# Peptides against a protein of PDB entry 5K2M: the designs that were tried, part 26

Target 1, 273 residues: chain A of PDB entry 5K2M
Amino acid sequence: MRIGITYTVLRREEMAIKERAGEFGEVVMLHEDDLLFPGNYDLDVVIIRNVSHFKALYTARLFESEGIPTVNSSRLIFEAGDKLFATLRLAGKVPVPEWKAALSEGGALRVPDSLGYPLVSKPVFGSWGRLLAKVNDRDSLEAVLEHRKWMKNPLYGIHYFQEFVEKPGRDIRSYVIGGEFVGAIYRYSNHWITNTARGGKAEPCSDPEVEELSVKAWEAFGEGALAIDIFESEKGLLVNEVNPNMEFKNAARVTGADMAGKLVEYAVEVAKT

## One batch from the design tools (peptide; aimed at target 1 T8 S52)

Design b2_p15_7 (made by RFdiffusion4)
Pose (drawn by RFdiffusion4):
Structure b2_p15_7 (pose): chain A 273 residues (1-273), chain P 15 residues (1-15)
Amino acid sequence: as target 1 above (273 residues)
Amino acid sequence: SYFEEEDEYYMEKLS
């Protein structure tokens, strides 16, 4: 059993994964510099841990082209990692915040007629709560759209919005790996953006409703290891997002759950075809 | 090129 781990830097998550994988077989640490294709790699499975979402997608696709299964797969990395594609997959399967998508500035200006104010603008490929905007009125919408327009990346032209959900000073992050619920936390902040990457704080979450909803959200994709974001609202739990390159150091510390071990066990199972 | 600044931001935060 040879287990590959692709990485950019060795965060705590990557170190814990390396250690767990060593109990099952030879670990082959693959920095981005070690990635060259086409190439001959002798691996039964690769765990994708690249920090760049896009580098993780392409390395997963490249290893798949060498006949080497990846965790997560290139398909899941793309579908789950893009807010719009992921919302299309979650819709009708679990409750989600109301959302709209527009393809131009003019189309985006009509979004408030459907969603109302306040509304949330976010990039389709983003993470760590970056470039999220709470838009309370037209002036703010025009300001966000003007700035998006001047940004180089054509992906900023896909305008994705959600109604603003009044959360109780926190949100929920849960983890489902291979269909098994492995844990959840609350992420607190005095700010409406609660990511731990922006200073949000982790506490254990033992709400049985989140376990079931988290499995249903995972079932919309039917594979892999997903970190799932959930909002509490006046109309019950809402699934906001799913994440295919999960960070869990605060979550594992707070809940005591072995998220790195469970990811590895799942990877060994996929390595057996 | 489109993702260079974003990658540099993450690298800075992880340093």

Design b2_p15_7_s1 (made by RFdiffusion4, then SolubleMPNN; from b2_p15_7, 6 letters changed)
Fold by OpenDDE base, seed 3:
Structure b2_p15_7_s1 (fold): chain B 273 residues (1-273), chain A 15 residues (1-15)
Amino acid sequence: as target 1 above (273 residues)
Amino acid sequence: DYFEEEEKYLLELLS
């Protein structure tokens, strides 16, 4: 078994994945600078750990074009890594925050007619809460839309909105790999954006409802390794988003779950399929 | 570039 691992930065997660992969076979670390296509890669599977969503997506597709399966697959990265596409999958299987998408400023200005205020503006791509805006009124909406006009990337012209969900000072991040629930944590923050990467604290989450909901959310995609972000709302648990390039160092530390091992085991399974 | 910005942002968070 030859396991490739693509990466941008060698994080705690990549170190753990490398270590565990070594127990199953030969490990080939592939920094982004090492990747040229078409190539002659002698690998049975590639674990995709590129930081950039788009680099991860294209890397996965390029390996697949050479007959090498990836974890995650390019299909999964594409659908799960886009907030709108992920919502389209999730909404058919699990409760999600109320959402609207608009393709123009004129359409976006009508969003409050459905969602009301406050609402949340999100880019369809990005991580760590970048460019999230709580929009409390018409003036704020107009300001956000005006700024979007001047953003260079055309994807910023895809206007994705959610209802603002009041959270109890925390959210939930769960992990499902190959359809198996691996663990979950609470992420605490005094800000409406909860993220451990921004200095939030993590605690174990042991809730059967979270486990069940997380598996159902994974089933909306049907493959791979996903981190799942869940809100605790007044109307119950809501699946906010999924991440096909999950960070898990805090979750692994807090829960003791072998996230890296589970990911490698799944990759080995994929290689044998 | 978007790709470079994501990488830089991560590096800032990890520092």
Scores: peptide ipSAE 0.020, ipTM 0.624, DockQ to the pose 0.647
OpenDDE base, seeds 1, 2, 4, 5: peptide ipSAE 0.014, 0.017, 0.020, 0.019; ipTM 0.569, 0.616, 0.619, 0.621; seed 2 fails the geometry check

Design b2_p15_7_s2 (made by RFdiffusion4, then SolubleMPNN; from b2_p15_7, 8 letters changed)
Fold by OpenDDE base, seed 2:
Structure b2_p15_7_s2 (fold): chain B 273 residues (1-273), chain A 15 residues (1-15)
Amino acid sequence: as target 1 above (273 residues)
Amino acid sequence: DYFKEYDEELLKMLS
């Protein structure tokens, strides 16, 4: 078996994936600079680890066009990697924060009529809590909308809002690969944006409700490897978002779960189908 | 998690 691994930066995750993939066959590391299409790649499966959502999406689709399956698939990356598209999938299967989408400033200004304040403004793409705004009032909403008008990427004109969810100083990141729950962590933060990348502490989460909800959230997409962000709200557990380009170094460390191995095993399974 | 879009500054920090 020949396993490709695409990457932008050789992170701890990519190193772990490479190591585990070597147990199943020949591993071909493919930096973004190595990728030209059509390329006539001799690979049975490709694990997509590009940092950029869009680069990951296009890379996956390009390999698929050559008949090479990818983990994750371009379909999954497309649907799960966009916050709004992911919400559309999730909302039909699991509890999610209340949300609204608007396609104009005029529409966006009416969102509080439905959701009230405070709101969270999110870009449909992005990571690390980038461009998340807690919108407490009309003045703040107008400011956010004004700034969005001058952003270069037209996707910033897609106005996605959630209710502000009060969290207990943490959120949950779970991992489901091939429909199997692999593990979960609490991510602690003193800020309303909980992310371990911002210096948050990670601890193991062992909660059967989290496990069940995580699997259901994965089933909304029905394939691949997903990290799932879950909020502990006053209304219960809410699935906030999913990530088809998951980082797991902290989760693997604190849980001891073999996330890289599970990912590789799933990729091998995909290659055999 | 850390990246959904390419960010040169963040990439430099992680490289």
Scores: peptide ipSAE 0.014, ipTM 0.531, DockQ to the pose 0.195
OpenDDE base, seeds 1, 3, 4, 5: peptide ipSAE 0.007, 0.008, 0.007, 0.013; ipTM 0.470, 0.511, 0.458, 0.526

Design b2_p15_7_s3 (made by RFdiffusion4, then SolubleMPNN; from b2_p15_7, 6 letters changed)
Fold by OpenDDE base, seed 2:
Structure b2_p15_7_s3 (fold): chain B 273 residues (1-273), chain A 15 residues (1-15)
Amino acid sequence: as target 1 above (273 residues)
Amino acid sequence: SYFDEEDEELLKMLS
């Protein structure tokens, strides 16, 4: 078996994936600079680890066009990596924060009529809490909308809002690969945005409700490897978002779960189907 | 793209 691994930067995750993939066959590391299409790649499966959502999406689709399956698939990356599209999938299966989408400033200005204040403005794309804004009032909403008008990427003109969820100084990140719950962590932060990549502490999360909810959230997409962000709210557990390009170094360290191995095992399964 | 460049810079800062 020949396993490709596409990457932008060789992180701990990519190193772990490479190491575990070596147990199953020949590993072909493919930096973004190595990728030209059509390329006639001799691979049985490709694990997509590009940092950019869009580069990951297009890379996956390009390999698929050559008949090479990818983990994750371009479909999953597309649907899970967009916060709004992910919400559309999730909302049908699991509890999610209340949300509104608007396609104009005029529409966006009416969002508080439904969600109230405070609310959270989110870009539909991006990572590490980038451009998340807690909007406490009308003035703040107008400011966010004004700034969005001048952002170069037209996707910033897609106005996605959630209710502000009061969290107990932490959130939960769980991992589901191939429909199997692999593990979960608490991510602690003093800021309303919790992310271990930004210096938050991680602790193991052992909660059967989290496990069940995580699997259900994964089932909304029905394939691949997902990190799932869950909020502990007064309304109970809410699935906030999913990530098809998951970072797991902290989770693997804290839980002891072999996330890289599980990902590789799933990729090998995909290659055989 | 602007987005890709920003992601790369963020990764450098956070890695």
Scores: peptide ipSAE 0.018, ipTM 0.587, DockQ to the pose 0.638
OpenDDE base, seeds 1, 3, 4, 5: peptide ipSAE 0.016, 0.017, 0.015, 0.009; ipTM 0.583, 0.589, 0.570, 0.569; seeds 1, 4 fail the geometry check

Design b2_p15_7_s4 (made by RFdiffusion4, then SolubleMPNN; from b2_p15_7, 8 letters changed)
Fold by OpenDDE base, seed 1:
Structure b2_p15_7_s4 (fold): chain B 273 residues (1-273), chain A 15 residues (1-15)
Amino acid sequence: as target 1 above (273 residues)
Amino acid sequence: DYFKELDEELLKELS
């Protein structure tokens, strides 16, 4: 078994994956600078750990074009890594926050007619809560839309909005790999954006309802390794988003779950299919 | 003290 691992930065996650992969076969570390296609890669599977969503997506697709399966697949990265496309998958299977999508400023200005205020503006791509805006009124909405006009990437012209969910000073991040629930954490923050990457605290989450909902959310996609963000709302648990390129160092530390091992085990199984 | 600076290398890749 030859296992490739693509990466941008050698983080704790990549080190753990490398270590566990070594128990199953030969490990080939592939920095982004090492990737050139078409290539002659002798690999049974590639674990995708590129930091950039788009680099991860294209890397996965490029390996797949050479007959090498990836974890995650380019399909999963594409659908799960886009907040709008992920919502489309999730909405048919699990509770999600109310949302609207608009393709123009004129359309976006009508979103409050459906969602009301406050609402949340999200880019369809991005991590660590970047460019999230709590929109409390018309003036704030106009400001966000004006700024988007001047952003270089045309994807910022795709307007995704969500109801503002009042959270109990925390949210939940769970992990499902190959359909198996691996673990979950609470992420605490006094700010309306809860994210451990921004300095939030993590604690173990042991809730059977979270476990069940997490598996159902994973089943909306039906493959791969996903981190799942869940809100505790007055309406119950809501699946906010999923991440096909998960960070798990804090979750692994707090829960003791072998997330790296489970990821490698899944990759090995993918290699055998 | 709600947020801390992200890793510069990560920010570079996401910019």
Scores: peptide ipSAE 0.015, ipTM 0.544, DockQ to the pose 0.196
OpenDDE base, seeds 2, 3, 4, 5: peptide ipSAE 0.009, 0.010, 0.010, 0.009; ipTM 0.515, 0.536, 0.529, 0.537; seed 2 fails the geometry check

Design b2_p15_8 (made by RFdiffusion4)
Pose (drawn by RFdiffusion4):
Structure b2_p15_8 (pose): chain A 273 residues (1-273), chain P 15 residues (1-15)
Amino acid sequence: as target 1 above (273 residues)
Amino acid sequence: DEETLMEAVDEDYEA
C-alpha cells in the first residue's frame, strides 16, 4: 500500500493525515514541485490536499489520467468546490437559501426583485469567506458589480447571490466522509461571516438534526469527504455550501473526532478499487 | 510557511 499526499505547505491537517496513512502503508509526500505529468507514479491512491482549489482539481484529474484514484476525485472537487454547480446539485435534495445566478451586470441588477434586500454576493470559486458581500441596497449592488467588473478573472463575471440569512451569531460546519457523519462544530463570530480563517471560533455541535441533514447533503454528491456548511434560520436548517478540501484542525480539537483518520480510512478503501 | 499558504490562497483569486 503506497499512499500519496499532495500538498502545498504542511498545515496541521496534512501532518495528521501523513501520520495516519503511515499506519496503513508507505506514505509518499508529493509537494507541488514533485508533480510532473505525464509521469510514472507508483501509487494505489492519492489524497489531494493542495491549498489552491484549482491546483487540487488539476492534480486530481492528472493522477486519474495515470490510472490512480484520487480522494477527493476531480469531479467532486469541481462540482462541490463551485458554489453554483454545488447549489444545482443540492437543490431539491436538501433545503438551501434562496439563490439567483446572472451572467452579466444588467442581469444581476434584477436579482433583488426575486431575492429582496439584504442579499449576499459571493464568488463562485471562493473559500475562507473572501469577497463575500452583504448588499443592503441598490447602491451597494452597483458598487459590488462595478468592482467585480474591473477584476481580471472571468469567473467574477458569474454572479451568484443568496438571500441574507439571519443566523444566530454562528453557523454550523459538519463533516461527512464516505457517507458516515464524523462530527460537527459551531463557528461563532460577532460578524456575519463566521469562517475560522477570518477569526471565527469553533465549539462542539451535538444537534441531531444536523447529522441527518449533513448526510442528505453528502448524498447529493454520493462520494468522497465533504465539509458541509449549514445555517440556522427562522425557517429551519439550510445547507449553504459544501467543501472538497476540508480543513478541520479546530474541529478535530474541539469535538475530539479523528477527521484525519477517517479521511485516511476512506482513502484506503478507495485504494482497494 | 504562513506566507506561502497565503500566496497559495491568493493564486485562486489573482488568476

Design b2_p15_8_s1 (made by RFdiffusion4, then SolubleMPNN; from b2_p15_8, 6 letters changed)
Fold by OpenDDE base, seed 2:
Structure b2_p15_8_s1 (fold): chain B 273 residues (1-273), chain A 15 residues (1-15)
Amino acid sequence: as target 1 above (273 residues)
Amino acid sequence: MEEKYREAVDEDYDR
């Protein structure tokens, strides 16, 4: 078994994945600077750990073009890594926050007619709550839309909105790998944007409803390794987003779950298929 | 580490 691991930055996650992969076979670490295609790679599977969503997507597709399966697949990265595309999958299987998408400023200005205020404006791509805006009124909406016009990436012209969900000072991040629930954590924050990357405390989450919902959310995509962000709302549990390029260092530490091992085991399974 | 990680991601989305 020859296991590739693509990466941008060697994080605790990549170190753990490397270590566990070494138990199953030969490990080939592939930094982004080392990736040239076509490359004639002699690998049975590649674990995709590129930081950038787009780099991860293209890397996965490039390996797949050489007949090498990836974890995650380019399909999963594409569908799960875009907030709107992920919502489209999730909304058919699990409760999600109310959402609207608009393709123009004129369309976006009508979103409050259906969702009301406050809204959350989200880019369809990005991590760590970057460019999330709580939109409390019309003036704030106009300001967000005006700023989006001057952003270079045309994807910022895709206007994705959610209802503002009141959360109990935390959210849930769960992990499902190959359809198996691996674990979940609470992420505490004094800010409406809950993210452990912003210095939030993590605690174990042992809730059977979270486990069931997490598996159902994974089933909306039907493959790979996903982190699932769940809100505790007045309406019950809502699946906010999924991440096909998950960080898990805090979750692994807090839960004791072998997330790196489970990811490697799944990659080995994919390689044998 | 997290700040450098954010910077690297910011550079990737601006391209």
Scores: peptide ipSAE 0.018, ipTM 0.574, DockQ to the pose 0.542
OpenDDE base, seeds 1, 3, 4, 5: peptide ipSAE 0.020, 0.019, 0.415, 0.018; ipTM 0.515, 0.551, 0.908, 0.557; seeds 1, 3, 4, 5 fail the geometry check

Design b2_p15_8_s2 (made by RFdiffusion4, then SolubleMPNN; from b2_p15_8, 7 letters changed)
Fold by OpenDDE base, seed 3:
Order: sequence, then C-alpha cells, then structure tokens
Structure b2_p15_8_s2 (fold): chain B 273 residues (1-273), chain A 15 residues (1-15)
Amino acid sequence: as target 1 above (273 residues)
Amino acid sequence: MEKKYQEAVDEDYNR
C-alpha cells in the first residue's frame, strides 16, 4: 500500500501521521510545492493535511479526479469546512446554537428580530476565532456590516450569525474518525472565544453525553475524520462547528489517544473500498 | 514553523 500525505507545514500532527503510516505501507510526503495536476500519482489513498481550507478542498478534488481516494474527501471538506454548510448538516441531527443566514445587509439587519442580542457574527470560513464579533446592539451590528462591505472576498457578503452562548469558561473539542469516538478535551479560556491556538489550557473530557453527541454529529456527514466543537450551555450541549482539517497535538498529549494511528487506520480502510 | 503556519492560515483570508 502507498499512502500519500499532503501538507503545507510539517507540524507535530503530520510527523505523527507519517510515522504511523509507515507501519502500514510506503509513505509519500507531498508538500504543496510538489502538487501538479494532472499527474501520474501512484497512490492508494491520500491523507489531506493542507492548512488552508481551500487548498485542502481543491487538493482532495484533484486527487479524486485521478481516481485516488482522499481522507478527508472533497465532499466532506466542502460540507464540514464551511460553517453555514456544516450547520445545515448538523441542525437536522443534533442540537446547535440558534442561527440565521442573510445574503444582504438589509437581511442581516433583521437578524436580531429573531435571534435577539447579543449575537455572534462569523465568517463562513476561517479558523482560530478570527473575525468573530460579539454584537451587543444595533450600532455594533451596523458597524460590522459596514466593515464587511469593504472586505474584498465575496464570501464575507454571506452573513452568518449565531446566538451568543454563555459558556463556563471552556468549550469541548471531540474527535470522531470513521464513526469511532477517539477522545475529547476541555479547552479553557478567560475570553468568550475559546481556542487552544490562542494559549488555552487543555484537559481530558470523559463524558458519555459528549461521546454520544460527537458520534451523532459525525453521522450528519457520514464519513471521514472530524474534530467537533461543543458548547456547554444552559439548555444543554450544543454542537457549534466541525473541522475536517483537525489539529490534535494537544488532544493527543492530554488524552493519550492515538489520533494519528486512528486516522491512518481509517485511510487504509478507505483505500480498500 | 510558527511563521510559515501563520502564513498558511492567513492565505484563506487573502493575506
């Protein structure tokens, strides 16, 4: 078996995936600079580890066009990597924060009529809590919308909003690979945006309700490897978002779970189907 | 590594 691994930066995750993949077959590391299409790649499966959502999406689709399956698939990256598209999948299966989408400023100005204040403005793409805004009032909403008009990417004109969820100074990140729950962590932060990339502490999460909810959230997509972000709210657990390009170094360290091994095992199974 | 990783994340934002 020949396992490709595409990557932008050789992180701890990619090193671990490479090491584990070597136990199953020949490993071919493919930096973004190595990727030219059409190509004659001799690979049974490709693990997609490009940092950019868009590069990951296109890389996956390009390998699929050569008849090579990918983990994650381009379909999963597309559906899970967009916050609005992910919400559309999740909302039919699991509890999610209340949300609204608007396609114009005039539509966006009516969002508080249904969600109230405070609300959260999110780009449909992106990571590390960038461009998230807690909107407490009408003046703040108008300011966010005005600034969005000057942002050059047309995707910033897709206005995605959630209710503001009060969290107990933490959120939960769980990992589901091939439908199997692998582990979960608490991410602590003094800021309303909880993200370990911004210096948050991680601790193990051992909660059967989190495990069950995480599997159900994965089933909304039905394939691949996902990190799942869950809020602890007054109305119970809410699935906030999923990530098809998961970081797991902190979770693996804290839980002791072999996330890299589980990802490789899943990729090997995908190669056999 | 950190700078390259930051740059790779920033690509999605057209930076």
Scores: peptide ipSAE 0.493, ipTM 0.921, DockQ to the pose 0.764
OpenDDE base, seeds 1, 2, 4, 5: peptide ipSAE 0.489, 0.502, 0.505, 0.489; ipTM 0.922, 0.922, 0.923, 0.922; seeds 1, 2, 4, 5 fail the geometry check

Design b2_p15_8_s3 (made by RFdiffusion4, then SolubleMPNN; from b2_p15_8, 9 letters changed)
Fold by OpenDDE base, seed 5:
Structure b2_p15_8_s3 (fold): chain B 273 residues (1-273), chain A 15 residues (1-15)
Amino acid sequence: as target 1 above (273 residues)
Amino acid sequence: MEEEYRRAIEEDYLR
C-alpha cells in the first residue's frame, strides 16, 4: 500500500495522518510544490490536505484522472466545499437554516421578503467565517451588495443568504468518516461566528441527536470524510455547513478520538475498492 | 505556521 498525502502546510493534522498512514504502508508526502501533472504517480490512494478549496479540488481531480482514488474525492470536495451546493444536498435530508440564493443584485434585494432580518450573507466558498456578514437591515444589505460588485472573483456574484440563527454562545462541530460518527465538539465564542480558528474554546459534545443528525448529513453526500457544523437553535438542531477539508486537531485533543486513524483507515478502504 | 496557514486560506479569496 502506497499512500500519498498532498499538503500545503504541515499542520498537526497532516503530521497525525502521516504517522497513522505509516502503519498501513509506505507514505509519500507531496507538498504542493512537488505536484506536476500528468505524472506517473505510483500510489494506491491520495489523502487530500491542500488548504485551498480550489487546489484541493483540482489536485483530487488530477489524481483521479490518473486512476488514483482520493480522499476526499473531487466530487465530494466540489459539492461539500461549496456552501450552496452543500445546502442543496443537505436540505433534502436534514434540517438546515432557512436560506435563499440569488444570481443578481435585484434578486438579492428581495431576499428579506422571504427570510426577513437579520440575515447572514455568505460567500459560497471559503473558511474561517471570512466574508460573513450579519445583515440587520436594508442599508446593510445594500452595502454588502455594493461591495460585492467590486470583488474580482465571479463567485462573489452568487448571493447566498441564511437566516440569522441565535445560538447559545456555541456551535457544534461533528466528524463523520466513511459513514461512521467519529466525534463532536462544542465550539464556544462570544461572537456570533463561533469558529475555533478565531480563538474559540472546544469541549466534548456527547449528544445522541448530534450523532444521528451528523450521520444523516453525511449520507446526503454518501462518501468521504466530513466535518459538520451544527447549530443549536430555537427550532432544534440545524446543519449549517460541511467541510471536506476538515481541521480536527482541537476535536481530536478534546475528545480523544482517533480522527487521523479513521481517515487513514477509510483511505485504505477506498484504495481497495 | 499560523501565518503560513492563514495565507494559504487567503489564496481562495485573492484569486
Scores: peptide ipSAE 0.389, ipTM 0.907, DockQ to the pose 0.817
OpenDDE base, seeds 1, 2, 3, 4: peptide ipSAE 0.368, 0.374, 0.344, 0.366; ipTM 0.901, 0.903, 0.892, 0.900; seed 3 fails the geometry check

Design b2_p15_8_s4 (made by RFdiffusion4, then SolubleMPNN; from b2_p15_8, 7 letters changed)
Fold by OpenDDE base, seed 5:
Structure b2_p15_8_s4 (fold): chain B 273 residues (1-273), chain A 15 residues (1-15)
Amino acid sequence: as target 1 above (273 residues)
Amino acid sequence: MKEKYEEAVREDYER
């Protein structure tokens, strides 16, 4: 078994994956600078750990074009890494925050007619709560839309909105790998954007409802390794988003779950399929 | 490490 690991930065996650992969076979670390296609890669599977969503997506697709399966697959990265496409998958299987998509400013201005205020404006791509806006009124909506006109990436013209969900000062991040629930954490924050990367405390989450919902959310995609962000709301649990390029350092530390091992085990399974 | 990570994440937004 030869396991490739593509990476941009050797984080604790990549180090843990490398270490665990070494127990299953030969490990080939592939920095982004090492990648050239087409190539003759002698690999049975590649674990995709590129930081950039787009680099991860294209890297996965390039390996797949050479007959080498990837974890995650380019399909999963594409569908799960886009908030709108992810919502389309999730909405058919699990409760999600109310959402609207608009393809024009004129369409976006009508979103409050359905969702009311406050709204959350999200880019369809991105991480760490970047470019999230809490939109409390029409003036704020107009401002967000105006700013989007001047943004260079055409994807900023895809307007994705959610209802603002009042959370109890925390959210939940769960992990499902190959359809198996691996663990979950609470992420505490005094800000409406809960992210441990912004200094939030993490604590173990042991809730059977979270486990069940997380597995169902994963089943909406049907493959791979996903981090799942869940909100506790007055309406119950809501699946906010999924991440096909998961960070798990804090979750692994807090839960004691072998997330790196589970990811490698799944990659080995994929290689044998 | 943090700077390189932040740069890599920023690339998705700048293009």
Scores: peptide ipSAE 0.229, ipTM 0.849, DockQ to the pose 0.893
OpenDDE base, seeds 1, 2, 3, 4: peptide ipSAE 0.204, 0.174, 0.135, 0.125; ipTM 0.839, 0.829, 0.818, 0.816

## One batch from the design tools (peptide; aimed at target 1 V9 N243)

Design b2_p16_1_s1 (made by RFdiffusion4, then SolubleMPNN; its pose is not in this set)
Fold by OpenDDE base, seed 5:
Structure b2_p16_1_s1 (fold): chain B 273 residues (1-273), chain A 16 residues (1-16)
Amino acid sequence: as target 1 above (273 residues)
Amino acid sequence: SEFSEEELKKLEEESL
């Protein structure tokens, strides 16, 4: 078994994945600078750990073009890493925050007619709550839309909105790998954006409802390794988003779950398929 | 925190 690991930055996650992968076979670390295609790579599977969503997506697709399966697959990275496409999958299987998508400013200005205020403006791509805006009124909506006009990436012209969900000073991040629930944490923050990367504290989450919902959310995609962000709301648990390029350092530390091992085990299973 | 402020900034810049 030859396991590739692509990476941008050697984080604790990549170190843990490398260590665990070494128990299953030969490990080939591939920094982004090492990646040239076509490349005739001699690998049975590649674990994709590129930091960039787009680099991860293209790297996965490039290996797949060489006949090498990836974890995650380019399909999963594409569908799960786009907040709107992920919502389309999730909405058919699990409770999600109320959402609207608009393809123009004129359409976006009508979103409050259905969602009301406050609402959340999200880019369809991005991590760590980047470019999330809590929109409290019409003036704020107009400002967000005006700013988006001056952003050069065409994807900023895709207007994705959610209802603002009142959270109890925390959210939940769960992990599902190969359809198996691996663990979950509470992420605490006094800010409406809860993220451990932004200084939030993590605690173990042991809730059967979270476990069941997390598996159902994973089943909306049907493959791979996903981190699942869940909100506790007045109307129950809501699946906010999923991440196909998960960080798990804090979750692994807090839960004691072998997330790196589970990811490698799944990659080995994919290689054998 | 999972990352330092500097590490987070770097990751944010590279995450696109």
Scores: peptide ipSAE 0.079, ipTM 0.766, DockQ to the pose 0.104
OpenDDE base, seeds 1, 2, 3, 4: peptide ipSAE 0.029, 0.063, 0.028, 0.062; ipTM 0.684, 0.756, 0.671, 0.752; seeds 2, 4 fail the geometry check

Design b2_p16_1_s2 (made by RFdiffusion4, then SolubleMPNN; its pose is not in this set)
Fold by OpenDDE base, seed 3:
Structure b2_p16_1_s2 (fold): chain B 273 residues (1-273), chain A 16 residues (1-16)
Amino acid sequence: as target 1 above (273 residues)
Amino acid sequence: SELSEEELKRLEEESL
């Protein structure tokens, strides 16, 4: 078996995936600079680890066009990597924060009529809490919308909003690979945006309700490897978002789970289908 | 060398 691994930067995750993949077959590391299409790639499966959502999406689709399956698939990356599209999948299967989408400023100005204040403005793409805004009032909403008009990317004209969820100074990140729950962590932060990248502490999460909810959230997509972000709210657990390009170094360290091995095992199974 | 998380964030943004 020949396993490709596409990457932008060799992180701890990519090193771990490479090491584990070597136990199953020949490993071919493919930096973004190595990727030209159409190509004659001799690979049974490709693990997609490009940092950019869009580069990951297009890379996956390009390999698929040559008959090479990918983990994650371009379909999953597309559906899960967009916050609005992910919400559309999740909302039919699991509890999610209340949300609204608007396609114009005039539509966006009516969002508080249904969600109230405070609300959260999110871009539909992007990682690490970039361009998240807590909107407390009308003046703040108008300011956010005004700034969005001047943003270059047309996707910033897609207005996605959630209710503001009060969290207990933490959130939950779980991992589901091929339908199997692999592990979960608490991510602690003093800021309303919880992100381990900003120096937050991680601790193991052992909660059967989190495990069950995480599997159900994965089933909304029905394939691949997902990190799942869950809020602890007054109304119970809410699935906030999913990530088809998961970082797991902190979770693997804290839980001891072999996330890289599980990802490789899943990729090997995908190659056999 | 492993890029910092900030450098990775910048790289992602520049790659969108």
Scores: peptide ipSAE 0.028, ipTM 0.702, DockQ to the pose 0.092
OpenDDE base, seeds 1, 2, 4, 5: peptide ipSAE 0.027, 0.027, 0.026, 0.026; ipTM 0.703, 0.678, 0.667, 0.655; seed 2 fails the geometry check

